Peptides against a protein of PDB entry 8PQO. Designs and how they scored, part 20

Target 1, 252 residues: chain A of PDB entry 8PQO
Amino acid sequence: VLLKEYRVILPVSVDEYQVGQLYSVAEASKNETGGGEGVEVLVNEPYEKDGEKGQYTHKIYHLQSKVPTFVRMLAPEGALNIHEKAWNAYPYCRTVITNEYMKEDFLIKIETWHKPDLGTQENVHKLEPEAWKHVEAVYIDIADRSQVLSKDYKAEEDPAKFKSIKTGRGPLGPNWKQELVNQKDCPYMCAYKLVTVKFKWWGLQNKVENFIHKQERRLFTNFHRQLFCWLDKWVDLTMDDIRRMEEETKRQ

## One batch from the design tools (peptide; made by RFdiffusion4, then SolubleMPNN)

Design b1_p9_8_s4 (from b1_p9_8, 6 letters changed)
Fold by OpenDDE base, seed 1:
Structure b1_p9_8_s4 (fold): chain B 252 residues (1-252), chain A 9 residues (1-9)
Amino acid sequence: as target 1 above (252 residues)
Amino acid sequence: MMDLLYTIY
């Protein structure tokens, strides 16, 4: 088991981020080849449990069409079906990813708190002290070009180049986080994403767990760069606007 | 490399 807490600082408020996240997810999904193909939504309903209230989703990602033929032919039954269970109780979210074939031997859990701070809180997920000692805190700087793979880089999605016309935020220079402290009019938040990865195959655990974390980091980096650079597209939207957009997308 | 197409929250 490998745990890392990714801390993504953004020059947006917690309330703004709720809109921006949903918008950016929708937009990113449109840009992905095969987006939505092979996705089965089993459950999508509101939930209330232990004082947590939000939206619960259960999706199956059927990867058979997305992998090479030789992988599909060699894959055991259920190995290419990924289950995603997600609880969106913003500002707290939890996603659990499992595989039918691997069962208890495979887990990706992503727990996120969105806080109006600069990523300074320790153990925001309230882990036991012994467990917390094993968590690596990883800061994602959306303005840092070096954290972006060349193949993922787009100039229009570079926070170091983007200037929001509507809010005046950006571009984000090398010291943008330090400068935020002095900018009373610019809101900020941190997404604390605790990622737990379990892959219980002897000899492959560390390799696969580290690989998955690398992919998660890449995903979070690119996503939040997009979210910020799309600020002018979503900052004036309401949650009702987002819901309408989601409904329109489901009809296409 | 397949990008994880899961829901980002």
Scores: peptide ipSAE 0.281, ipTM 0.847, DockQ to the pose 0.153
Fold by OpenDDE base, seed 3:
Structure b1_p9_8_s4 (fold): chain B 252 residues (1-252), chain A 9 residues (1-9)
Amino acid sequence: as target 1 above (252 residues)
Amino acid sequence: MMDLLYTIY
């Protein structure tokens, strides 16, 4: 098991981020080649449990069309089906990813708290002290080009070049986070993403767990760069606007 | 590779 807490600081408020996140997810989904192919939505409903209230989704990602024929033919039953269960109780979110074949031997869990701070809180997910000692905190700086793979880099999604017309935020220089503290008119938040990766197959545990974390970090980095650079597209949207966009995306 | 964008909450 490998745990890392990714901390993403953004020059937006927690309330703004709720809109921006949903917009950016919808927009990114539209841009995906073959968007929605092989994705089955089993459940999408509101939930209330233990004082937590939000939206629950259960999706299956069918990978049969995404692997070579010989892999598909040799794959055990359920091996190419990935289940995603997600609880969106913003500002708290949880996603659990499992595989039918691997069962307890495979788990990706992503738990996120969105807080109006600069990523300074320790153990925001309230882990036991012994467990917390094993968590690596990883800061993602959306303005740092060195954290972006060359193949993922787009100038129109570079926070160091983008300036919001509607809000005046950006471009983000090398010391933007420190400067933000002195700008009373600019809100900020941190997304604390605790990622738990479990892959118990003998001889592959460390390799696969580290690989998955690398992919998650890449995903979070690119997503939040997009989210910020799309600020002018979503900052004036209402939650009703977002709901309409989500429905349109589901139909594609 | 499938981009699991839906996991980003």
Scores: peptide ipSAE 0.280, ipTM 0.844, DockQ to the pose 0.173
Fold by OpenDDE base, seed 4:
Structure b1_p9_8_s4 (fold): chain B 252 residues (1-252), chain A 9 residues (1-9)
Amino acid sequence: as target 1 above (252 residues)
Amino acid sequence: MMDLLYTIY
């Protein structure tokens, strides 16, 4: 089991981020080749449990079409089906990813708190002290080009180049986080993403767990760069606008 | 490649 807490600081408010996240997920999904292909939505409904209210989603990712034929032919039954269960109770979110074949030997859990701070809170997820000692805190700087793979880099999604016309935010220079503290009128937040990865296969656990973390980091980095650079597209939207957009997308 | 965008939601 490998745990890392990714901390993504953004020059947006927690409330703004809610809109921006939903918009950016929708937009990014449209831009991905075969967006939604092989994704089965089993459940998408409101939930209430232990005072937590939000949206519950259960999806299956059918990876059969996403892997080479020889892998598909050799893969055990259920090995290419990934279940994603998500509880979105913003500003808290939890996603649990499992595999039908590996069962308890495979887990990706992503727990996110969105806080109006600069990523300074320790153990925001309230882990046991002993467990917390083993969590690596990883800061993602959306302005740092070195954190972006060359193949993922787009100039139009570079926070170091982007200037929001609507808000005046950006471009984000090397010291943007320090400068943000001095800008009373610029909101900020941190997404604390505790990622737990378990891959319990002898000889492969560390390699796969680290690989998954690398992919998650990549995803978080790129997504939040996009989210910021798309600020002018979503900052004036309401949650009702987002809901309408989602409904329109479902009908297509 | 698996579309992991939904894990961000």
Scores: peptide ipSAE 0.092, ipTM 0.778, DockQ to the pose 0.150
Fold by OpenDDE base, seed 2:
Structure b1_p9_8_s4 (fold): chain B 252 residues (1-252), chain A 9 residues (1-9)
Amino acid sequence: as target 1 above (252 residues)
Amino acid sequence: MMDLLYTIY
């Protein structure tokens, strides 16, 4: 089991982020060729449990064409169905990814708290001390070009170049996070993403767990760069606007 | 794999 807490600081408020996240997910899905290909939505409904209210989704991803060769070699053809169960109770979100073939031997759990801070809280997910000491905190700087793979880099999605016309935010210089404290009119938040990866297979555990974390980091980095650079597209939208957009997308 | 995570957010 490999645990890392990814901390993504953004110059947006927690409330803004909720809109921006949903917008950016929808937009990114449109831009990805085959974004819906191999995705089966089993459940998408509101839930209430133990005082937590949110949206529950259950999806199956058919990954036969999308997994790396080494993963495909390890899994039978029918075993490349990944179940994703997600509980979105913003500002808390939880996603659990499992595989039918590997059962308890495979788990990706992503738990996210969105907090109005600069990523300074320790153990925001309230892990036991023994567990927390094994968590690597990983800061994602959306302005840091070095954290972006060359193949993923787009100038139009570079926070170090982007300037929001609507908000005046950006471009994000090397010290942008430190400067946020002095910018009274610029909100900020941190997404604390605790990622638990379990891949219990002798000889492959570390390789696969690290690979998954690498992919998660890549995803988080690119996504939040997009989210920020698309600020002018979503910052004036309300949650009701997002809901309408989602409903319109479902009808297409 | 990247596509999977976008829907989680």
Scores: peptide ipSAE 0.094, ipTM 0.780, DockQ to the pose 0.141

## One batch from the design tools (peptide; made by RFdiffusion4, then SolubleMPNN)

Design b1_p10_1_s1 (from b1_p10_1 with S10A)
Fold by OpenDDE base, seed 5:
Structure b1_p10_1_s1 (fold): chain B 252 residues (1-252), chain A 10 residues (1-10)
Amino acid sequence: as target 1 above (252 residues)
Amino acid sequence: DEIFKLTLNA
């Protein structure tokens, strides 16, 4: 088992982020070829448990068409079906990813708290002290180009070059986080993403767990760079606007 | 890459 807490600081408010995240997910999905293919939504309903209220979603990702033919032919039954169960109670979210074939030998859990701070809270997910000692805190700086793979870099998605016309935020210089303290009119938040990865196959545990974390970090970095650089596209939208857009997309 | 984009809403 490998645990890391990714802390993503953004010059937006917690309330703004709720809109921006939903918009950016939709936009990113449109930009990908084969988006939505092989995705089956089993459940999408409100839930209430232990004082937590939100939306529960259960999706299956059928990867048969996403892998080479020889892999598909050799794959055991259920190996190419990924289950994603998500509890969205913003500003808290939890996602659990499992596989039918691997059962208890495979788990990806992502728990996120969105807080109006600069990533300074320790153990925001309230782990036991012994468990917390094994968590690596990883800060993602969306303005740091060195954290972006060359193949992923786009100038139009570079927070160090982008300036929002609507809000005046950006560009983000090397010391942008420290400078936020002196900018009383600029909101900020941190997404605390506790990622738990379990892959219990002997000989492959460390390799696969580290690989998954590497991909998650890459995903979080690129996504939040996009979210910020698309600020002018979503900052004036309301949650009602987002819901309307989602409904229109479902009808198509 | 598409497989790991599953967690964008997490």
Scores: peptide ipSAE 0.117, ipTM 0.829, DockQ to the pose 0.786
Fold by OpenDDE base, seed 1:
Structure b1_p10_1_s1 (fold): chain B 252 residues (1-252), chain A 10 residues (1-10)
Amino acid sequence: as target 1 above (252 residues)
Amino acid sequence: DEIFKLTLNA
């Protein structure tokens, strides 16, 4: 098991981020080939558990069409089905990813708290001390180009170049986080993403777990760079606007 | 890798 807490600091408020995240997910999905192909929604309903209220979703991602034919032909039953269970109680979210074939030998869990701070809280997910001491805290700086792969880099998605016309935020220089403290009119938040990766197959555990973390970090980095650089597209939208956009997309 | 894009809503 490999645990890392990714801390993504953004010059947006927690309330703004709720809209921006949903918008950016939708926008990123539109740019992907195969939009919703192979995605089955089993459950999408409100939930209430242990004082937590939110939306619960259970989706199955069928990967049969996304792997080479020889892999599909040799794959055991259920090996190419990924289950995603998500509890969205913003500002808290939890996602659990499992596989039918691997069962308890495979787990990706992502737990996110969105807090109006600069990533200074320790153990925001309230892990036991013994567990917390094994968590690596990883800061993602969306302005740091060195954290972006050359193949992923786009100038129009570079926070170090972008300036929001609507809010005046950006561009983000090397000391942008320190400067935020002195800018009373600029909100900020941190997404604390505790990622737990479990892959119990002998000889492959460390390799696969590290690989998954590498991909998650890459995803978080690119996504939040986009989210910030798309600020002018979503900052004036409401949650009702987002819901309407989602419904319109479902009808297509 | 596109497979990991499913976690964007996490």
Scores: peptide ipSAE 0.114, ipTM 0.824, DockQ to the pose 0.765
Fold by OpenDDE base, seed 2:
Structure b1_p10_1_s1 (fold): chain B 252 residues (1-252), chain A 10 residues (1-10)
Amino acid sequence: as target 1 above (252 residues)
Amino acid sequence: DEIFKLTLNA
């Protein structure tokens, strides 16, 4: 098991982020081929549990079309079906990813708290001390180009170059996070993403767990760079606007 | 790469 807490600081409010995230997810999905292909939504319903209220979603990602034919032909039953169970009680979210074949031997859990701070809270997910001491805190700086793979880099998605016309935020210089403290009119937040990865196959555990973390970090980095650079596209939208957009997309 | 796109909404 490999645990890392990714802390993504953004010059947006927690309330803004809720809109921006949904917008950016939708937009990012449009930019990828097969954005909805092979995705089966089994459950999408409100839930209430232990005082937590939100939306529960159970999706299956069928990867048969995403792997080479020989892999598909040799894959055991259920090996290419990824289950994603998500509890969205923003500002808290939890996502559990499992595989039908791997069962208990595979887990990706992502638990996110969105807090109006600069990533300074320790153990925001309230882990036991014994567990928390094994968590690596990883700060994602969306302005740091060195954290971006060259193949992923796009100038139009570079927070160090982008300036929001609507809000005046950006570009984000090397000390942008420190400067936020002095900018009373600029909101900020941190997404604390505790990522738990378990892959219990002997000989492959460390390799796969580290690989998954690498991909998650890459995903979080690129996504939040996009989210910020798309600020002018979503900052004036309301949650109602987002819901309407989602419904319109479903009808297409 | 594309496989992990599922976690964007996490």
Scores: peptide ipSAE 0.112, ipTM 0.824, DockQ to the pose 0.761
Fold by OpenDDE base, seed 3:
Structure b1_p10_1_s1 (fold): chain B 252 residues (1-252), chain A 10 residues (1-10)
Amino acid sequence: as target 1 above (252 residues)
Amino acid sequence: DEIFKLTLNA
């Protein structure tokens, strides 16, 4: 098992982020070719449990068409089905990813708290001390180009170059996080993403767990760079506007 | 790559 807590600091408020995240997810989905192929939505309903209230979704990703024919023919039953269960109770969110074949030997869990701070809270997910001492804190700086793969880099999605017309935020210089403390008119938040990865197969645990973390970090980095650089597109949108956009995206 | 798109809203 490999645990890392990714901390993404953004020059937006927690309330703004709720809109921006949903917008950016919808927009990113449109930009991906074949984004909806092989995805089955089993459940999408409100939930209330232990004082937590939000939206629950259960999706299955069928990977049969995404692998070579010989892999598909040799794959055991359920091996190419990935289940994603998500509890969205913003500002808290939890996603659990499992596989029918691997059962308890495979788990990706992502738990996110969105807090109005600069990523200074320790153990925001309230893990037991014995577990928390094994968590690596990883800071993602959306303005740091060195954290972006060359193949992923786009100038129009570079926070170090972007200037928001509507809010005046950006561009983000090398010391932008420190400067936020003194900018009373600029809100800020941190997304604390605790990612738990378990791949309990002999000889492959470390390789696969580290690989998954690498991909998650890459995803979080690119996504939040986009989110910030798209600020002018979503900052004036309401939640009702977002819901309409989500419905339109589902139809494509 | 594309497979990890599922975690964008996590």
Scores: peptide ipSAE 0.115, ipTM 0.827, DockQ to the pose 0.735

Design b1_p10_1_s2 (from b1_p10_1, 3 letters changed)
Fold by OpenDDE base, seed 2:
Formats: sequence, C-alpha cells, structure tokens
Structure b1_p10_1_s2 (fold): chain B 252 residues (1-252), chain A 10 residues (1-10)
Amino acid sequence: as target 1 above (252 residues)
Amino acid sequence: DVILKLTLNA
C-alpha cells in the first residue's frame, strides 16, 4: 500500500472551485476522444449517510476496446472491468476504484477535502497516527512548469502566462503563493487529495503503485492548470448553470 | 492513458 496526500493550492475560493471543477471536468471530458466508449453508469443518485449528503455514482469502465486484441483474449474474466464508486459531498469527495478480477488485491482510493487555506493542515483526513506517518505530502504547484511533462504542456494552459480578465488573477509567478497571502482580495484554497493505492501482486506491487501515483499526480497537475486557465469561462457560472450544462450534455 | 481518463471524473 502506498499513500500520498497531494496538496493543490489554487487562487480561487472553495465555492468558486465547486463550479470550476465541474466545468473543467466536463470540458476535459469533451476534449478526450473516445472517453465515453465502454463506460456504464450503474448508479447516479443522491445519498445521505452519517450526516454526509451528496451524489453517489457507480460506473463500470469496460477496457476491452482499449487494450490490444491479444491482451483481451488472454485476460481473465473481469480483469478488464474497472468499477468506480464516487461519493461527491462537496467540499468532501471520495472515489474508490476496484477491479472485478483482482478484488481485494487492487484498490485506488481518492479522498479529497477542499479547504480555504494554503495547504497547512496536517492529517485533514483524520488518519490514525501510525497511518499518517506513512503518508507522503506532495505539493503540486500549478505555476511550476518543471512539474509538467513536455507532451502535456500547452501555452494556453500555463498559469505562469495566463491572466484572468474577469478577476485580474494571474499570471502566477514563482512566488505567487507567498504573494497571495498579501493580496486580501484574492481568495485561495487547497485541495487535499489523499490517494491510497493498493496492488497486492508479488513482485509488481511497488512498480504498479508508484506508476498509479505518477499518473494521478500528472492528472491533478494538468487538470488544475486547466481549471485556473479556464477561470474566465466558468467564474461567472452558477451551480444551476452547471446543472443545466450537465443535463444538456446527457441528452447529447 | 486509461488511468488519467478514469480519474478525470473523480
């Protein structure tokens, strides 16, 4: 098991982020060709549990069309089906990813708290002290180009170049987080993303767990760079606007 | 990248 807490600091409020996240997910999904193939939505409903209220989704990702034919032919039953269960109770979110074949031997859990701070809270997910000692805190700086792979880099999605016309935020220089503390009119937040990766196959555990974390970090970095650079597109939208956009997309 | 596509919705 490999645990890391990714802390993504953004010059937006927690309330703004709720809109921006939903918008950016929708926009990013549209840009990903073939993203809808092999996705089965089993459940999409409101839930209430232990005082937590939100939206629960259960999706199956069928990967049969996304792997080479020889892999598909040799893959055990259920090996190419990934289940994603998500509880979205913003500002808290939890996603659990499992595989039918691997069962208890495979788990990706992503738990996120969105807090109006600069990533200074320790153990926001309230882990046991012994478990918390094994968590690596990883700060993602959306302005740091060195954290972005060359193949993922786009100038139009570079926070170090972008300036929001509507809000005046940006561009984000090397010391933007320190400067933000002195800017009373600029809101800020941190997404604390605790990622738990479990891959219990002897000889492959560390390799696969580290690989998955590398991909998650890459995703979080790119996504939040996009979210910030798309600020002018979503900052004036309401949650009702987002809901309408989602409904329109479902009808397409 | 299959993993990236999955977690974009997370």
Scores: peptide ipSAE 0.070, ipTM 0.787, DockQ to the pose 0.565
Fold by OpenDDE base, seed 3:
Structure b1_p10_1_s2 (fold): chain B 252 residues (1-252), chain A 10 residues (1-10)
Amino acid sequence: as target 1 above (252 residues)
Amino acid sequence: DVILKLTLNA
């Protein structure tokens, strides 16, 4: 088991982020080749549990068409089906990813709190002290180009070059986080993303767990760079606007 | 990557 808490600081409010995240997810999904191919939505409904209210989704990703024929032929039953269960109760979100074949031997859990701070809270997910001792805190700086792979870099998605016309935010210089504290009119937040990765196959645990974390970090970095650089596209949208856009997308 | 697509849709 490998746990890391990724802390992403952004010059937006928690309320703004709710809109920006949904917009950016939709936009990024459109840009991905094969978007909804092999995706089955089993459940999409409101939930209420222990005072937490939100939207629950259960999706299956069928990978049969995404692997070579010989892999598909040799794959055990359920090995190419990935289940994603998500509880979206913004500002809290939880996603659990499992595989039918691996069962308890494979799990990716992503739990996110969105807080109006600069990533200074410790153990925001309220883990037991012994468990918290094993969590590595990883700060993602969206303005730091060195954290971006060359193949992922786009100048139009560089927070160090972008300036929002609508809000005046950006570009983000090397000390943007420190400068933000002195800017009373600029909101800020931190997304605390606790990522738990379990891969209990002998000889492959460390390699696979570290690989998955590397991919998650890459995703979080690129996504939030996009979110910020797309600020002018979503900052004036309301949640009702987002809901309408989602409905329109479902009809296509 | 499969993981990237999953997280984007989560």
Scores: peptide ipSAE 0.071, ipTM 0.791, DockQ to the pose 0.515
Fold by OpenDDE base, seed 1:
Structure b1_p10_1_s2 (fold): chain B 252 residues (1-252), chain A 10 residues (1-10)
Amino acid sequence: as target 1 above (252 residues)
Amino acid sequence: DVILKLTLNA
């Protein structure tokens, strides 16, 4: 098991981020080939549990068409079905990813708190001290180009070059986070993303767990760079606007 | 990348 807490600082409010995240997910999904293909939605309903209220989703990703024929032919039953269970109780979110074949031997869990701070809170997910001491805190700086792979870099998605016309935010210089503290008119937040990866195959555990974390970090970095650089596209939208856009997309 | 697509759809 490998745990890391990714802390993503953004020059947006917690309330703004709720809209921006949903918009950016939708936009990024449109740009990805095969988005939604092989996805089965089993459950999409409100939930209430232990004082937490939100939306629960259960999706199955069928990967049969996404792997080579020889892999598909050799894959055991259920090996190419990925289950995603998500509890969205913003500002708290939890996603659990499992596989039918691997059962308890495979888990990706992503738990996120969105807080109106600069990533200074320790153990926001309230882990036991013994567990917390094994968590690596990883700060993602969306302005740091060195954290972006050359193949992923786009100038139009570079926070160090972007300036929001609607809000005046950006460009983000090397010391943007320190300067933000002195800018009373600019909101800020941190997404605390605790990622738990478990892959219990002898000889491959560390390799696969580290690989998955590397991919998650890459995704979080690129996504939040996009989210910020798309600020002018979503900052004036409401949650009702987002819901309408999602409904329109489902009808297509 | 399959993992990246899954997280985006989460």
Scores: peptide ipSAE 0.060, ipTM 0.782, DockQ to the pose 0.511
Fold by OpenDDE base, seed 4:
Structure b1_p10_1_s2 (fold): chain B 252 residues (1-252), chain A 10 residues (1-10)
Amino acid sequence: as target 1 above (252 residues)
Amino acid sequence: DVILKLTLNA
């Protein structure tokens, strides 16, 4: 098991982020080739449990069309089906990813707290002290181009170049986080993403777990760069606007 | 990218 807590600091408020996240997810999904191909939505409903209220989703990602033919032919039943269960109780979110074949030997859990701070809280997910000792805190700087793979880099998604016309935020220079502290009028938040990766196959555990973390980090980096650079597209939207957009997208 | 698509909701 490999745990890392990714801390993504953004010059937006927690409330703004809720809109921006949903917008950016929708937009990013549209930009990905294959859209909803191979995605089965089993459940999408509100839930309430232990004082937590939000939206629960259960999706299956059928990867048969996304892997080489030889892999598909050799893959055991269920090996190419990934289940994603998500509890979105913003500002808290939890996603659990499992595989039918690997069962208990595979887990990706992503738990996110969105806090109005600069990533300074320790153990925001309230892990046991012994467990917390094994968590690596990883700061993602959306302005740091060196954290972006060349193949993922887009100038229009570069926070170091983007200037929000509507808010005046950006561009984010090398010291943007320090400067943000001095700007009373600019909101900020941190997304604390605790990622738990479990891959219990002997000889491959560390390799796969590290690989998955690398991909998650890549995703978080790119996504939040997009979210910020799309600020002018979503900052004036309401949650009701987002819901309407989602409904319209479902009809297409 | 399948992985990118999978965790967008997280």
Scores: peptide ipSAE 0.074, ipTM 0.790, DockQ to the pose 0.680

